# Peptides against a protein of PDB entry 5D63, part 184

Target 1, 292 residues: chain A of PDB entry 5D63
Amino acid sequence: SLRRGIYHIENAGVPSAIDLKDGSSSDGTPIVGWQFTPDTINWHQLWLAEPIPNVADTFTLCNLFSGTYMDLYNGSSEAGTAVNGWQGTAFTTNPHQLWTIKKSSDGTSYKIQNYGSKTFVDLVNGDSSDGAKIAGWTGTWDEGNPHQKWYFNRMSVSSAEAQAAIARNPHIHGTYRGYILDGEYLVLPNATFTQIWKDSGLPGSKWREQIYDCDDFAIAMKAAVGKWGADSWKANGFAIFCGVMLGVNKAGDAAHAYNFTLTKDHADIVFFEPQNGGYLNDIGYDSYMAFY

## One batch from the design tools (peptide; made by RFdiffusion4, then SolubleMPNN)

Design b2_p25_6_s2 (from b2_p25_6, 17 letters changed)
Fold by OpenDDE base, seed 5:
Structure b2_p25_6_s2 (fold): chain B 292 residues (1-292), chain A 25 residues (1-25)
Amino acid sequence: as target 1 above (292 residues)
Amino acid sequence: SKLEELLAEIARRRAEFFRRLEELA
């Protein structure tokens, strides 16, 4: 079954993703097919899937950028009915915004069925052009039509998954204690993470004994990422992944504060030095404390 | 409907959960 999380949703037949046009928060904004760039944020194409407990395989889909929800216009079962962004809530009772999402017959892609109408989200004619219509369309779960098949690429991790990634890392001290601050985290590409670092002013910040040293740099980076998240996205219920660690060296006579993020496959962590913007698999310290 | 009843109950539980988190913070 599909887990709660942030997804990039790509058509199984052509290189198009489900896109909220212009990222607009206006009711009735078209949801369309649009090209995407791998390993980038794809701002208007991220969707928070919130599972509805006790309603099998059923979700709301909130556009991360606009904070609006995927909505089947008037809940109509007619083929060609528009799918739009519309104001809503994560646990709405409006069947126009409830979507049953299950694996297709190929076992890798998903189909997205409106709970009320029982029609499926369809990239009309498999059109790969930017702005191609996405609509509700008649179909069946076992049908092989790629117009109605979608790959759900998970762009976030739960706190538990992040904890597991940390636990697998060899540079964790035996006394390690981690503190989880949020429940779900958007994981950024390194290029975006670095850009936030640059925009924070940290590259030009001067190291000063105690008054602005390693812990200040690490916390400033965390704060910069938090602000970037708040300023960039209108959806709620998630955070941007950026950890802070305290570590001790092998000799036990020096400590350091630094950041960390997750690798592309979300399976491991990579250390980030906020004093120089470097990514390292080994920062020379073993972490005894983290918060993220 | 059954769906409406279930969703209403879920919403109530969620609200209570967040209230408890705020009290602990």
Scores: peptide ipSAE 0.008, ipTM 0.292, DockQ to the pose 0.012
Fold by OpenDDE base, seed 1:
Structure b2_p25_6_s2 (fold): chain B 292 residues (1-292), chain A 25 residues (1-25)
Amino acid sequence: as target 1 above (292 residues)
Amino acid sequence: SKLEELLAEIARRRAEFFRRLEELA
């Protein structure tokens, strides 16, 4: 079953993603096929899938940028019915915005069926051009039509997944205590993470004994990421991943505060030094405390 | 519909759950 999370949704047949045109929050904004750039944010193409509790395989899909929801216009079962962004709520009862998402027959891609109409999200004619129509279309779960098959590339992690990644890391102290602040985290590409760091002013900040030292740098970075998230996205119900760690060196005679994020595959953590913007697999400390 | 009724009930239960959590915070 599809997990709650943020997804980049890519067509199985052509290199197009489900895109909310111009990221507009206006009701009726077209959802279209659009090209994407791997390992980037793809601002208008991220969707928060919120599972409906105790309802099998049923979700709302909220566009992260606009905060609006994927909506089948008038819930019509007619082939070619527009799929648009529309105001809504995560746990709506409006069948125009309820989507059954299950594996296709190929076992890798998903199909997206509107609950009410029973039609499927379709990249019309498999058109790979920017702005190509996405519509509700007749179909079945078992057919192989790539126009209606989508890869759900997960761009976020749950708190549990983050915790597991930390637990696998060899640079965790035996006394480690982790504190989870949120439930779901968008994981940023390093380039974006670095840009936030640059924009924060931290590169120009000066280390000063006690008054502005490692913990201040680390917390400032986390605050900057938090603010970036708040300023960038209209959707709620997720955070931007940026952790803070306190660590002790191998000799046990020095401590440090630093940041960390997740690797691209979300399986491991990578340490980030906010004093110089460096990414390291080994920062020279073993963490005894983290919050993220 | 039956689904709408179920979803409404689930939403109600969730809302109640969160209210209780906030009272304990």
Scores: peptide ipSAE 0.007, ipTM 0.279, DockQ to the pose 0.011
Fold by OpenDDE base, seed 2:
Structure b2_p25_6_s2 (fold): chain B 292 residues (1-292), chain A 25 residues (1-25)
Amino acid sequence: as target 1 above (292 residues)
Amino acid sequence: SKLEELLAEIARRRAEFFRRLEELA
């Protein structure tokens, strides 16, 4: 079954993603096919899938940027019915915004069925052009039509996944204690993470003994990422991943505060030095505390 | 419908949960 998370949803037949046009929050904004760039944010193409408790394989899909929800216009079962962004809530009872998402017959892609109409999200004619129509269309779960098959590329991690990534890192102290602050985290590309760092003013900040040293840099980076998240996205129910660690050296006579993020595959952590913007696999310290 | 009633109840309970969580934050 599909896990709760943030997804980039890509067509199985052509290099097109499900896009909320212009990221607009207006009711009735078209959802369309649009090109995407791998390993980038793809601002209007991220969707938070929220599972409905006690309703098997059923979700709402919230556009991360606009905060609006995928909506089948008037819940119509007619082929070609528009799929739009529309105001809603994560646990709505409106069947226009409830989507059953299950594996297709190929076992890798998913199909997206409207709960009420039983029609499927369809990239009409498999059109790969920007702005191509996405609509509800008749279909069945076992059909192989790539117009109705979608790859769900997970762009977030759960707190448990983050915890697991930390646990397998070799630079964790035996006394380590981690504190989880949120449940689901959007993981940023390093380029975006670095840009936030640059925009924060930290590259020009001066290290000063005690008054502005390692912990201040690390916390300032965390704050900058938090602000970036709040300013960038209208959806709720997720955080932006940026961790803070306290570590001790092997000799036990020096400590440091630093940041960390997750690798592209979400399986490992990489350390980030906010004093110079560097990414390191070994920062020279073993972490005894983290919060993220 | 039965589904709508169930979803409404679930939504209510979830909202209450999050409210309580905020109080602990």
Scores: peptide ipSAE 0.009, ipTM 0.290, DockQ to the pose 0.012
Fold by OpenDDE base, seed 4:
Structure b2_p25_6_s2 (fold): chain B 292 residues (1-292), chain A 25 residues (1-25)
Amino acid sequence: as target 1 above (292 residues)
Amino acid sequence: SKLEELLAEIARRRAEFFRRLEELA
């Protein structure tokens, strides 16, 4: 089954993603097909899938930017019914906002069926143009129509996945203790991570013994990422990944505090030095503590 | 609070670490 998480949802037939028009929080805002740029944030095209307890394969889909939910207008089963953003809650009982999401017949893409109407989210005519209509449409689970097939590109990791990535890294001290602060984390591209760092003022901050040294830089970076998240997204129930580590060098005669994030494939961590904005696979320290 | 506890733990670990370094210096 589909995991809880943040997804970029891409059509299986054409290079178009499910987009909330203008990222607007207004009820009735059209959800449309729109072009996207790989390995970027794609602001209006991220969706938090929240599984509904005791309802198999069924989710709400919250637009990360607007905080509104994917909604089939009036729950109508008529082909061509509008799919819009609408106010809602993660665990709603409103069938207009409940979506059964299961693998398509090809075993890679998914189909998105409205729980009530049993119609499917459809990129009408497979139109690849920006602003193309997305609507509820009749269909079946076994039908191979690419207009109704969607790739769910996972943009987040669970705390367990992050923990696993840390555990497999060779630069972890034998005394390591990790502290998990959240349950689901949006993983940022390095370019975005770096921009947050730049905007934080840290590039111009002066290292000063004890009063503003490595731990201050590392915590300031995490705070900056947290603030960026709060300022950028209206959805709740997730965090932005930015870890803090404390480490000791191989010689055992120096300690350091630094940051880390996840690699593009989410399988490993990469270290980030907040004092200079550098990314390193080996920062020269083995971590004995992390929180993220 | 959770944050206060975390910060206290960080401080404790760092203090212990630096104490150990001082002994090795």
Scores: peptide ipSAE 0.008, ipTM 0.415, DockQ to the pose 0.056

Design b2_p25_6_s3 (from b2_p25_6, 15 letters changed)
Fold by OpenDDE base, seed 3:
Structure b2_p25_6_s3 (fold): chain B 292 residues (1-292), chain A 25 residues (1-25)
Amino acid sequence: as target 1 above (292 residues)
Amino acid sequence: SKLAALLAKIAEEAKALAEQLLLEQ
């Protein structure tokens, strides 16, 4: 079954993603097919899938940018019915905004069925152009039509997945204690993470003994990422991944505070030095404490 | 066991030392 998380949803037939047009929060904003750039934040194309309790394989889909929900217009079962952004809630009972999401016959892609109408989210005619119509359309679960098949590329991790990534890292001290602050985390590309770092003013910040040293840099980076998240996205129920670690060196004669994020495949952590903006697989310290 | 208790104590002391090192930087 599909896990709760943030997804980039790409058509199985053409290089087009499910896009909320202009990221608008207005009711009735068209959801359309649009091109995307790999390994970037596709701002209008990220969707938080929230599973509905006690309703098998059924979700709401919240646009991360607008905070509005994928909505089948009037819940109509007519082929060609518009799919739009509309105000809603994560655990709504409105069948216009409830989507059953299960694997297609190919075992890799998913189909997205409206719970009420039983029609499927369809990239009409497989049109790869920007602004191509996405609509509810008749179909079956076993049909191989790529117009109704979607790859769900996970852009987030659960706290458990983050914890597992940390646990696999060789630079963790035997005294390690981790503190989980949130449940789901959007994982940023390094380019975006670096841009937040630049915009925070940290590159121009001067290290000063005790008064503004490693811990201040690390906390300032986390605060900057948190603020960036709050300012960038209207959806709730997730955080932006940016960890803080305290570590001790192998010799046991020096300690350091630093940041960390996740690798592209979400399987490992990478250390980030907020004093110089560097990414390192080995920062020279073993972590005895982290919060994220 | 006594060994487990000792190991736990060592771990706590090691953590405390690491924290002190950070504060002394």
Scores: peptide ipSAE 0.031, ipTM 0.532, DockQ to the pose 0.061; fails the geometry check
Fold by OpenDDE base, seed 5:
Structure b2_p25_6_s3 (fold): chain B 292 residues (1-292), chain A 25 residues (1-25)
Amino acid sequence: as target 1 above (292 residues)
Amino acid sequence: SKLAALLAKIAEEAKALAEQLLLEQ
């Protein structure tokens, strides 16, 4: 089954993603096919899938940028019915905004069926052009039509996945204690993470004994990422991944505070030094505490 | 068990020492 999380949703037939046009929060904003850039934040193309309790394989899809939900216009079963952004809630009972999402017959892609109408999200004519119509269309779960097949590329991790990534890292001290602050985390590309660091003013900040040292840098980075998240996205129910660690060196005569994020495949952590903006697989310390 | 309690204590002491090292920098 599809897990709760943030997804980039790409057509199985052409290099087009499900895009909320202009990221607008207005009711009735068209959802369209649009090109995307791999390994970047595709701002209008991220969707938080929230599973509906006690309704198998059924979700709401919240646009991360606008905070509005994927909505089948009037819940109509007519082929060609518009799919739009519309105000809603994560656990709505409105069948216009409820989507059954299951694997297609190919075992890799998903189909997105409206709960009420039983029609499928369709990239009309498989049009790869920017602004191509996405609509509800008749279909079946077992047909091979790529217009109705979508890859769900996970852009977030659960707290459990983050915990697992930390646990397998060789630079974790035996006394490690982790503190989880949120449930789901958008994982940023390093380029975005670095840009937040630059914009925070940390590159120009001066180390000063105790008054502005390693812990201040690490906390300032986390605060900057938190603010960036709040300022960038209208959806709720997720955080931006940026951890803080405290570590001790191998000699046991020095401690350090630093940040960490996740690798592209979400399987590992990478350390980030907020004093210089460097990414390291080994920062020279073993973590005894983290919060994220 | 007594062993588990001892190990937990050692872990906490190690953490406290590490935190102290951080504060002294």
Scores: peptide ipSAE 0.031, ipTM 0.541, DockQ to the pose 0.061
Fold by OpenDDE base, seed 4:
Structure b2_p25_6_s3 (fold): chain B 292 residues (1-292), chain A 25 residues (1-25)
Amino acid sequence: as target 1 above (292 residues)
Amino acid sequence: SKLAALLAKIAEEAKALAEQLLLEQ
């Protein structure tokens, strides 16, 4: 089953992703096919899938940027019915905004069926052009039509997954205590993470004994990422991944505060030094405390 | 709030640990 999370949803036939046109929050904004750039934030193309309790394989899809939901216009079962962004809630009972998402016959891609109409999200004619129509269309679960098959590339991690990634890292002290602050985290590309760091003013910040030292840098980075998240996205129910750690060196005579994020595959953590913007697999400290 | 309590706990524990070690300068 598809897990709760943020997904980039890509067509199985052509290099096109499900895009909310212009990221607009207006009701009736077209959802369209659009090109994307791998390993970047595709701003209008991220969708939070929220599973509906007690309804198997059924979700709402909230556009991360606009905070609006994928909506089949009037819930119509007619082929070619528009799929749009529309105001909604994560646990709505509106069948226009409920989507059953299950594996296609190929075992890798998914199909997205409207709960009410039983039609499928379709990239009309497999058009790879920017702005190509996405519509509800008749289909079956076993049909091989790539117009209705979608890859769900997970762009987030759960708190449990983050915890597991931390636990696997060799630079965790035996006395480690982790504190989870949120449930789901958008994982940023390093380039975006670095840009937030740059924009925070931290590169120009002067280290000063006690008054602005390692902990201040690490907390300032966390705050900058939090603010960036709040300013960038209208959807709720997720955070931006940026951890703070306290660590002790091998000699046990020095401590440091630093940040960490997740690797691209979400399997491991990478340490981030907010004093210089460096990414390290080994920062020279073993973490005894983290919050994220 | 639960969050406030958690943050207070984190701060207390972190402080206690940090007081035993010299922060890298």
Scores: peptide ipSAE 0.030, ipTM 0.563, DockQ to the pose 0.052
Fold by OpenDDE base, seed 1:
Structure b2_p25_6_s3 (fold): chain B 292 residues (1-292), chain A 25 residues (1-25)
Amino acid sequence: as target 1 above (292 residues)
Amino acid sequence: SKLAALLAKIAEEAKALAEQLLLEQ
């Protein structure tokens, strides 16, 4: 089954993603096919899938940018019915906003069926152009039509997955204590993470003994990422991944505070030095404490 | 050391709050 998380949803037939037009939060905003750029934040194309308790394979889909939900207009079963953004809640009972998401016959892509109408999210005519119509359309789970098949590229990790990634890292001290602050984390591309770092003013900040040293840099980065998240997204129920670690060197005579994020495949962590913006597989310290 | 202890306390409190919010969903 599809896990709770943030997804970039890409058509299986053409290089087009499910896009909320202009990221608008207005009720009735069209959802359309749109091109995307790999390894970047596709701002209007990220969807939080929230599983509905006790309803198998059924989700709401919240647009991260607008905070609105994927909605089948009037819940109509007619082929060609518009799919729009509309205000809602994560655990709504409105069948217009409930989507059954299961694997297609190819075992890799998914189909997205409206819970009420039983029609499927369809990229009409497989049109790869920007602004192409996405609509509810008749179909079956076993059809091979790529117009109704979607890849769900997971852009987030659960706290458990982050914890597991940390646990696999060789630079964790035996006395390590981790503190999980959130349940689901959007994982940023390094380019975005670096841009937040640049915009924070940290590149121009001066190290000063005790008054503004490693812990201040690390916390400032965490705060900058948090603020960026709050300012960028209207959806709730997720955080932006940026960890803080305290570590001790091998000799045991020096400590450091630094940041970390996840690798692209979400399987490992990479250390980030907020004093210089560097990414490192080995920062020279073993972490005895982290929060993220 | 004092910083570590303080941060640990804050993080634990934040974790507890986050867990509660998640459970209430």
Scores: peptide ipSAE 0.015, ipTM 0.405, DockQ to the pose 0.030

Design b2_p25_6_s4 (from b2_p25_6, 19 letters changed)
Fold by OpenDDE base, seed 5:
Parts: C-alpha cells; structure tokens; sequence
Structure b2_p25_6_s4 (fold): chain B 292 residues (1-292), chain A 25 residues (1-25)
C-alpha cells in the first residue's frame, strides 16, 4: 500500500509529471502534464498523499505549493472530465477529492482512481507536451494503458524512517538521544540545502567564542530551513528535513554542534558543517544528541 | 506535560555535557 508522504508523480509512458498549472491556489486551476528536472525541486509537482482512515487505499492529494487538492470536476464519470486544484481538507468526505491509489498490473506503477466516479487519472493521449490535459477517464485496474499508470517517487521521509537512517550511521554515540519534532519531512537536494545556507547569511557570519560559535551556526541553519519551508509552501502537515546534532570526539574531550540531512536514496544521513557549507560522511564526532 | 518535562530535562543534561566539552569551533 502507498504510504503517507510527499510524491513526485510521473507518467509511466512519457517523461511528464502531474503539475498544478502555475502553482495557483484558485479553485478550478488545471492540473496538467509538465516536464520536470530530476534531482531538483519541481515546485508545482509535489503532492502530499494523506491516507483516509478506515477507507482502504484512499487518499487526498494536496499540492505542496498551492495547498489545494486534486479534484475531479463535479465528480463526473464522463471520460475527459477535468482534474483541477480545488480548496479542501486532508480528511474530506468529498468524493471529488478522494482517490484510491493502488498498484497497476505491472506491479511498479500506480493507478489513481476517483473514489466516487471510479474513473482514472489519465494523461490524455499520452501527450508529453507542457500543459497537456489530465482528465478522468474510464478504465480498469488490470489494463495496461500507460496513460493511466503513474510512478510515485517519494520525496519525503517519515520520522521513523529518518530515525532508522540515523541509527544505521556509524558515527552515533552509544548514549545517543534523538528528539523528533515532526512526522513527515520533505528531503531537499543538496543544491537547494546549500542555497538556503547561502541565503541565510551564515557564509559571512563571524565565529565568536561562546556568543556565536558552533551551536549558533547549527541552530541558525535549522531556523533558516524552517523559515524557507514556511515561506515556500502553502500546504501543512509536513516539515523540511534539517537536523541538528551534538557530538563528542573519539577522545571524549571535545564537542561540536553541526547539521545533517539525508542522502538522495533516504537510506543514510550526511553531515553538514554550517560554518563552511561542507558535506561530510565523517565530521569527526559521534552524535550523542539530535533534534530534527 | 510529563513528557515535555522529561524532554526538557534530557535536553538540559545534554546541553550541560556539551558545554563542558565544547571546543572552540
């Protein structure tokens, strides 16, 4: 079953993603096929899938940028019915905004069925052009039509998954205590993470003993990421991944504060030094505390 | 809450340890 999370949703037939046109929060904004750039933030193409309690395999899909929801226009079962962004709530009872998402016959891609109409999200004619129509269309779960098959590329991690990634790292002290602050985290590409660091002013910040040293740099980076998240996205119910660690050296006589993020595959963590913007697999310390 | 107090206590202990070992970095 599909897990709660943020997804980039790509057509199985052509290199096109489900895009909310212009990221507009207006009711009735078209959802369209659009090209995407791998390993970047595709701003209008991220969707938070929220599972509906006690309704098997059924979700709302919230556009991360606009905070609006995928909506089948008037809930119509007619082939070619527009799929749009529309205001809503994560746990709505409106069948226009409820989507049953299950594996397709190929076992890798998913199909997205409207709960009410039983029609499927369809990239009309498999058109790979920017702005191509996405509509509700008749279909079945077992047919192989690539116009109705979608890859769900997970762009986020749960707090449990983040915890597991930390636990696998060899640079964690035996006395480690982790404090989880949120439930779901958008994981940024390093390029975006670095840009936030640059924009924070930290590259020009002066180290000063105790008053602005390693802990201040690490906290300032986390604050910058938090602010970036709040300023960039209208959807709620997720955070941006940026951790703070306190570590002790091997000799046990020195400590450091630093940041960390997740690797591209979300399986491991990588350390980030906010004093110089460097990414390291080994920062020279074993973490005894983290919060993220 | 009891949980919040526990976290605060743990955080305080961690902070104290950190300051004792803080290097000039």
Amino acid sequence: as target 1 above (292 residues)
Amino acid sequence: SALAKLFEELAKKAKERFRELLEKL
Scores: peptide ipSAE 0.030, ipTM 0.529, DockQ to the pose 0.057; fails the geometry check
Fold by OpenDDE base, seed 2:
Structure b2_p25_6_s4 (fold): chain B 292 residues (1-292), chain A 25 residues (1-25)
Amino acid sequence: as target 1 above (292 residues)
Amino acid sequence: SALAKLFEELAKKAKERFRELLEKL
């Protein structure tokens, strides 16, 4: 079963992703195929999949940028029916916005079926051009048509996954206490994380004893990421991953405050020094407290 | 909220420990 999370949804046949055109929040905005750049934020191409309670394999798909939902126009079962962005809610009962998402016959890709019409999300003619039509189309779960097969690349982690990544890191103190603030986290590429750091003013901030030292830098970075998230995305129900840690050295006579994020594969954490913008696998401290 | 208060109290305790070990970092 597909887990709740944020996904980049890529066609199985051509290098095209499901894109909300111009990221517009207007009702009826076309959802189209569009090119993407790996290891970057594809702003209009991120979708929050929210599972519907007590309805097997059924989700709403919220565009992160616009805050609108994937919608089959008029719920029509006619082949070629437009798939658009439309206002909605995560737990709607509107069958135009309910999607059954299950593995295809190849066991790696997914198919996206409208709950009401039973038609499938289709990249029409497998067109790889920017702006290519995505529509509801007749199909079956077992057919191999790549126009209706999609890879769901997870761009977020659950709090449990983040907790597990922290727990396996060798630089965690035996007295460690972690405080989870949210349930699902968009994980940023390091380049984006660094850009937020640059834009925060921290590179020009002066270290001052007690009044603006390591903890102030670390908290300022987290605040900058939080603000960036709020300013960048209209969808709710997720956070941007940026942790704060307090660590102690091996001698037990020095402490430091720093940030951390997740590696590209989401399996490990990497430490971030907000005083200089550096990424480190070993920051020289063992964390006894974190919040994220 | 009760949760917010809990986080604040836990953060305070953590900060106290941090302050005891604080270096010029």
Scores: peptide ipSAE 0.029, ipTM 0.534, DockQ to the pose 0.053
Fold by OpenDDE base, seed 3:
Structure b2_p25_6_s4 (fold): chain B 292 residues (1-292), chain A 25 residues (1-25)
Amino acid sequence: as target 1 above (292 residues)
Amino acid sequence: SALAKLFEELAKKAKERFRELLEKL
C-alpha cells in the first residue's frame, strides 16, 4: 500500500505532473498537468498523502503549497468532471476529497480513484502541455491507459527511515543517541538546502569563541530551514529535514557541531558544515548525538 | 517516567562531553 508521505505525482505516459494551478488556495482552483524539473522543488506539484484509518488504500491529497485538497467537483461520476483544489481536512469524510490509490496493472504506477464516484484521475487526452485538463474519468483498475496511470515519487521520509539512514552511516559513535522531533520530513535538494543557508546570513557570520561557534552555526541552520518551511508551505503535518549532530573526532580530544541531510535516494545521510556550506561524506567526526 | 529520566540523563551526559571536548571551530 502507498505510505503516508509527500509525493510528486507524474503521469506515466508523458512528462507532466499533477499541478495546482498557480498554487492558489482558492476553492475551485484547477488541478492541471504541468511540466516539472527533476531534482528541484516543484512548488505547486507536491502532495501530502494522508491515509484514512480503516478505509483500505484511501487517502486525502493535500497540496503542500496551498494547503488545499484534491477535490472532484460535486463528486460527479461524469467523464470530464473537473478536479480542483478545495479547502478540507486530512481526515475528512467528504467523498469528493477521498481517493483510493492502488498499483496499476504495470506494477510500478498507481491509479487514483475517487472514493465516491469510482472514476479515475485522468490527464485528458494525455496532453503534455502546461495547463492540460485533469478530470475524473471512467476507467478500470486493470486497463493500461496511461492517461490514468501515475508515478508517485516520494519526496519525504518518515522518522523511521531517517533513523535507518543514520544507523547505516559509518561515522556514528558507539554512544550515539538520536532524538526524533517530527514524523515526516520533506527532503530538500542540495541546491535548495544551500540557498536556505545563503539566505540565512550564515555565510557572513563571524566565528567567535564560545559565543558564536560551531553549535550556534548548526542550530542557526536548523532554525533557518524551519523558518523556510513555515514561510514556504501552507500544509501542516510534516517538517523539513535538517539534522543537527554533535560529534567527536577519532582521537577523542575534539568535538564539533554540524548539520546533516539525506541523499537523493533517502538511503544515506550527508554531512553539512554550516560554517562554510560544504557537503561531506566524512566530516571528520563520529556523532554521539543527533536531533532532527 | 523512567524512560524520560533516562533520556534526560543521557542528554546531560552528552552536553557535558561536548563542553569538555569542544574544539575552537
Scores: peptide ipSAE 0.030, ipTM 0.529, DockQ to the pose 0.060; fails the geometry check
Fold by OpenDDE base, seed 1:
Structure b2_p25_6_s4 (fold): chain B 292 residues (1-292), chain A 25 residues (1-25)
Amino acid sequence: as target 1 above (292 residues)
Amino acid sequence: SALAKLFEELAKKAKERFRELLEKL
């Protein structure tokens, strides 16, 4: 089954993603097919899938940028019914905003069925042009039509997945304690993470003994990421991944505070030095504490 | 994996405990 998380939803037939036009929060804003750039934040194309308790394989889909929800206009079962952004809540009972999402017959892609109408989210005519219509359309779960098949590219990790990634890293001290602050984390591309670092003022910050040293840099980076998240996205129920670690060197005579994020495949962590903006597989310290 | 599921449950519990702590602060 599809897990709770943030997804980039890509058509199985053409290089087009489900896009909330202009990221507008206005009710009735068209959801359309749009091109995307891999390994970047596609701002209007990220969707938080929230599973509905006790309703199998059924979700709301919240646009991260607008905070509005995928909505089948009037819940109509007519082929060609518009799919729009509309105000809502994560656990709504409105069938216009409830989507059953299950694997297609190919075992890799998903189909997105409106819970009420039983029609499917369809990239009309498989049109790859920007602004192509996405609509509710008749279909079946077994059909191979790529217009109704979607890849769900996971852009987030659960706290458990993050914990597992940390546990696999060889630079974790035997006394390690991790503290989980949130439940679901958007994982940023390094380019975005670096840009936040640049915009924070940290590149120009002066290291000063005790008064502004490694812990201040590491905390400032986390604060900057937190603020960026709050300022960038209208949806709730997720955080931006940025960890803080405290580590000790192999000699046991020096400690350091630093950041970390996840690799692209979300399987491993990479260390980030907030004093210079560097990404490292080995920062020279073994972590005895982290919070993220 | 069974281990991944266990970690997920533990992480969920940890999150709940953390939220409870923050609500008390």
Scores: peptide ipSAE 0.008, ipTM 0.379, DockQ to the pose 0.025

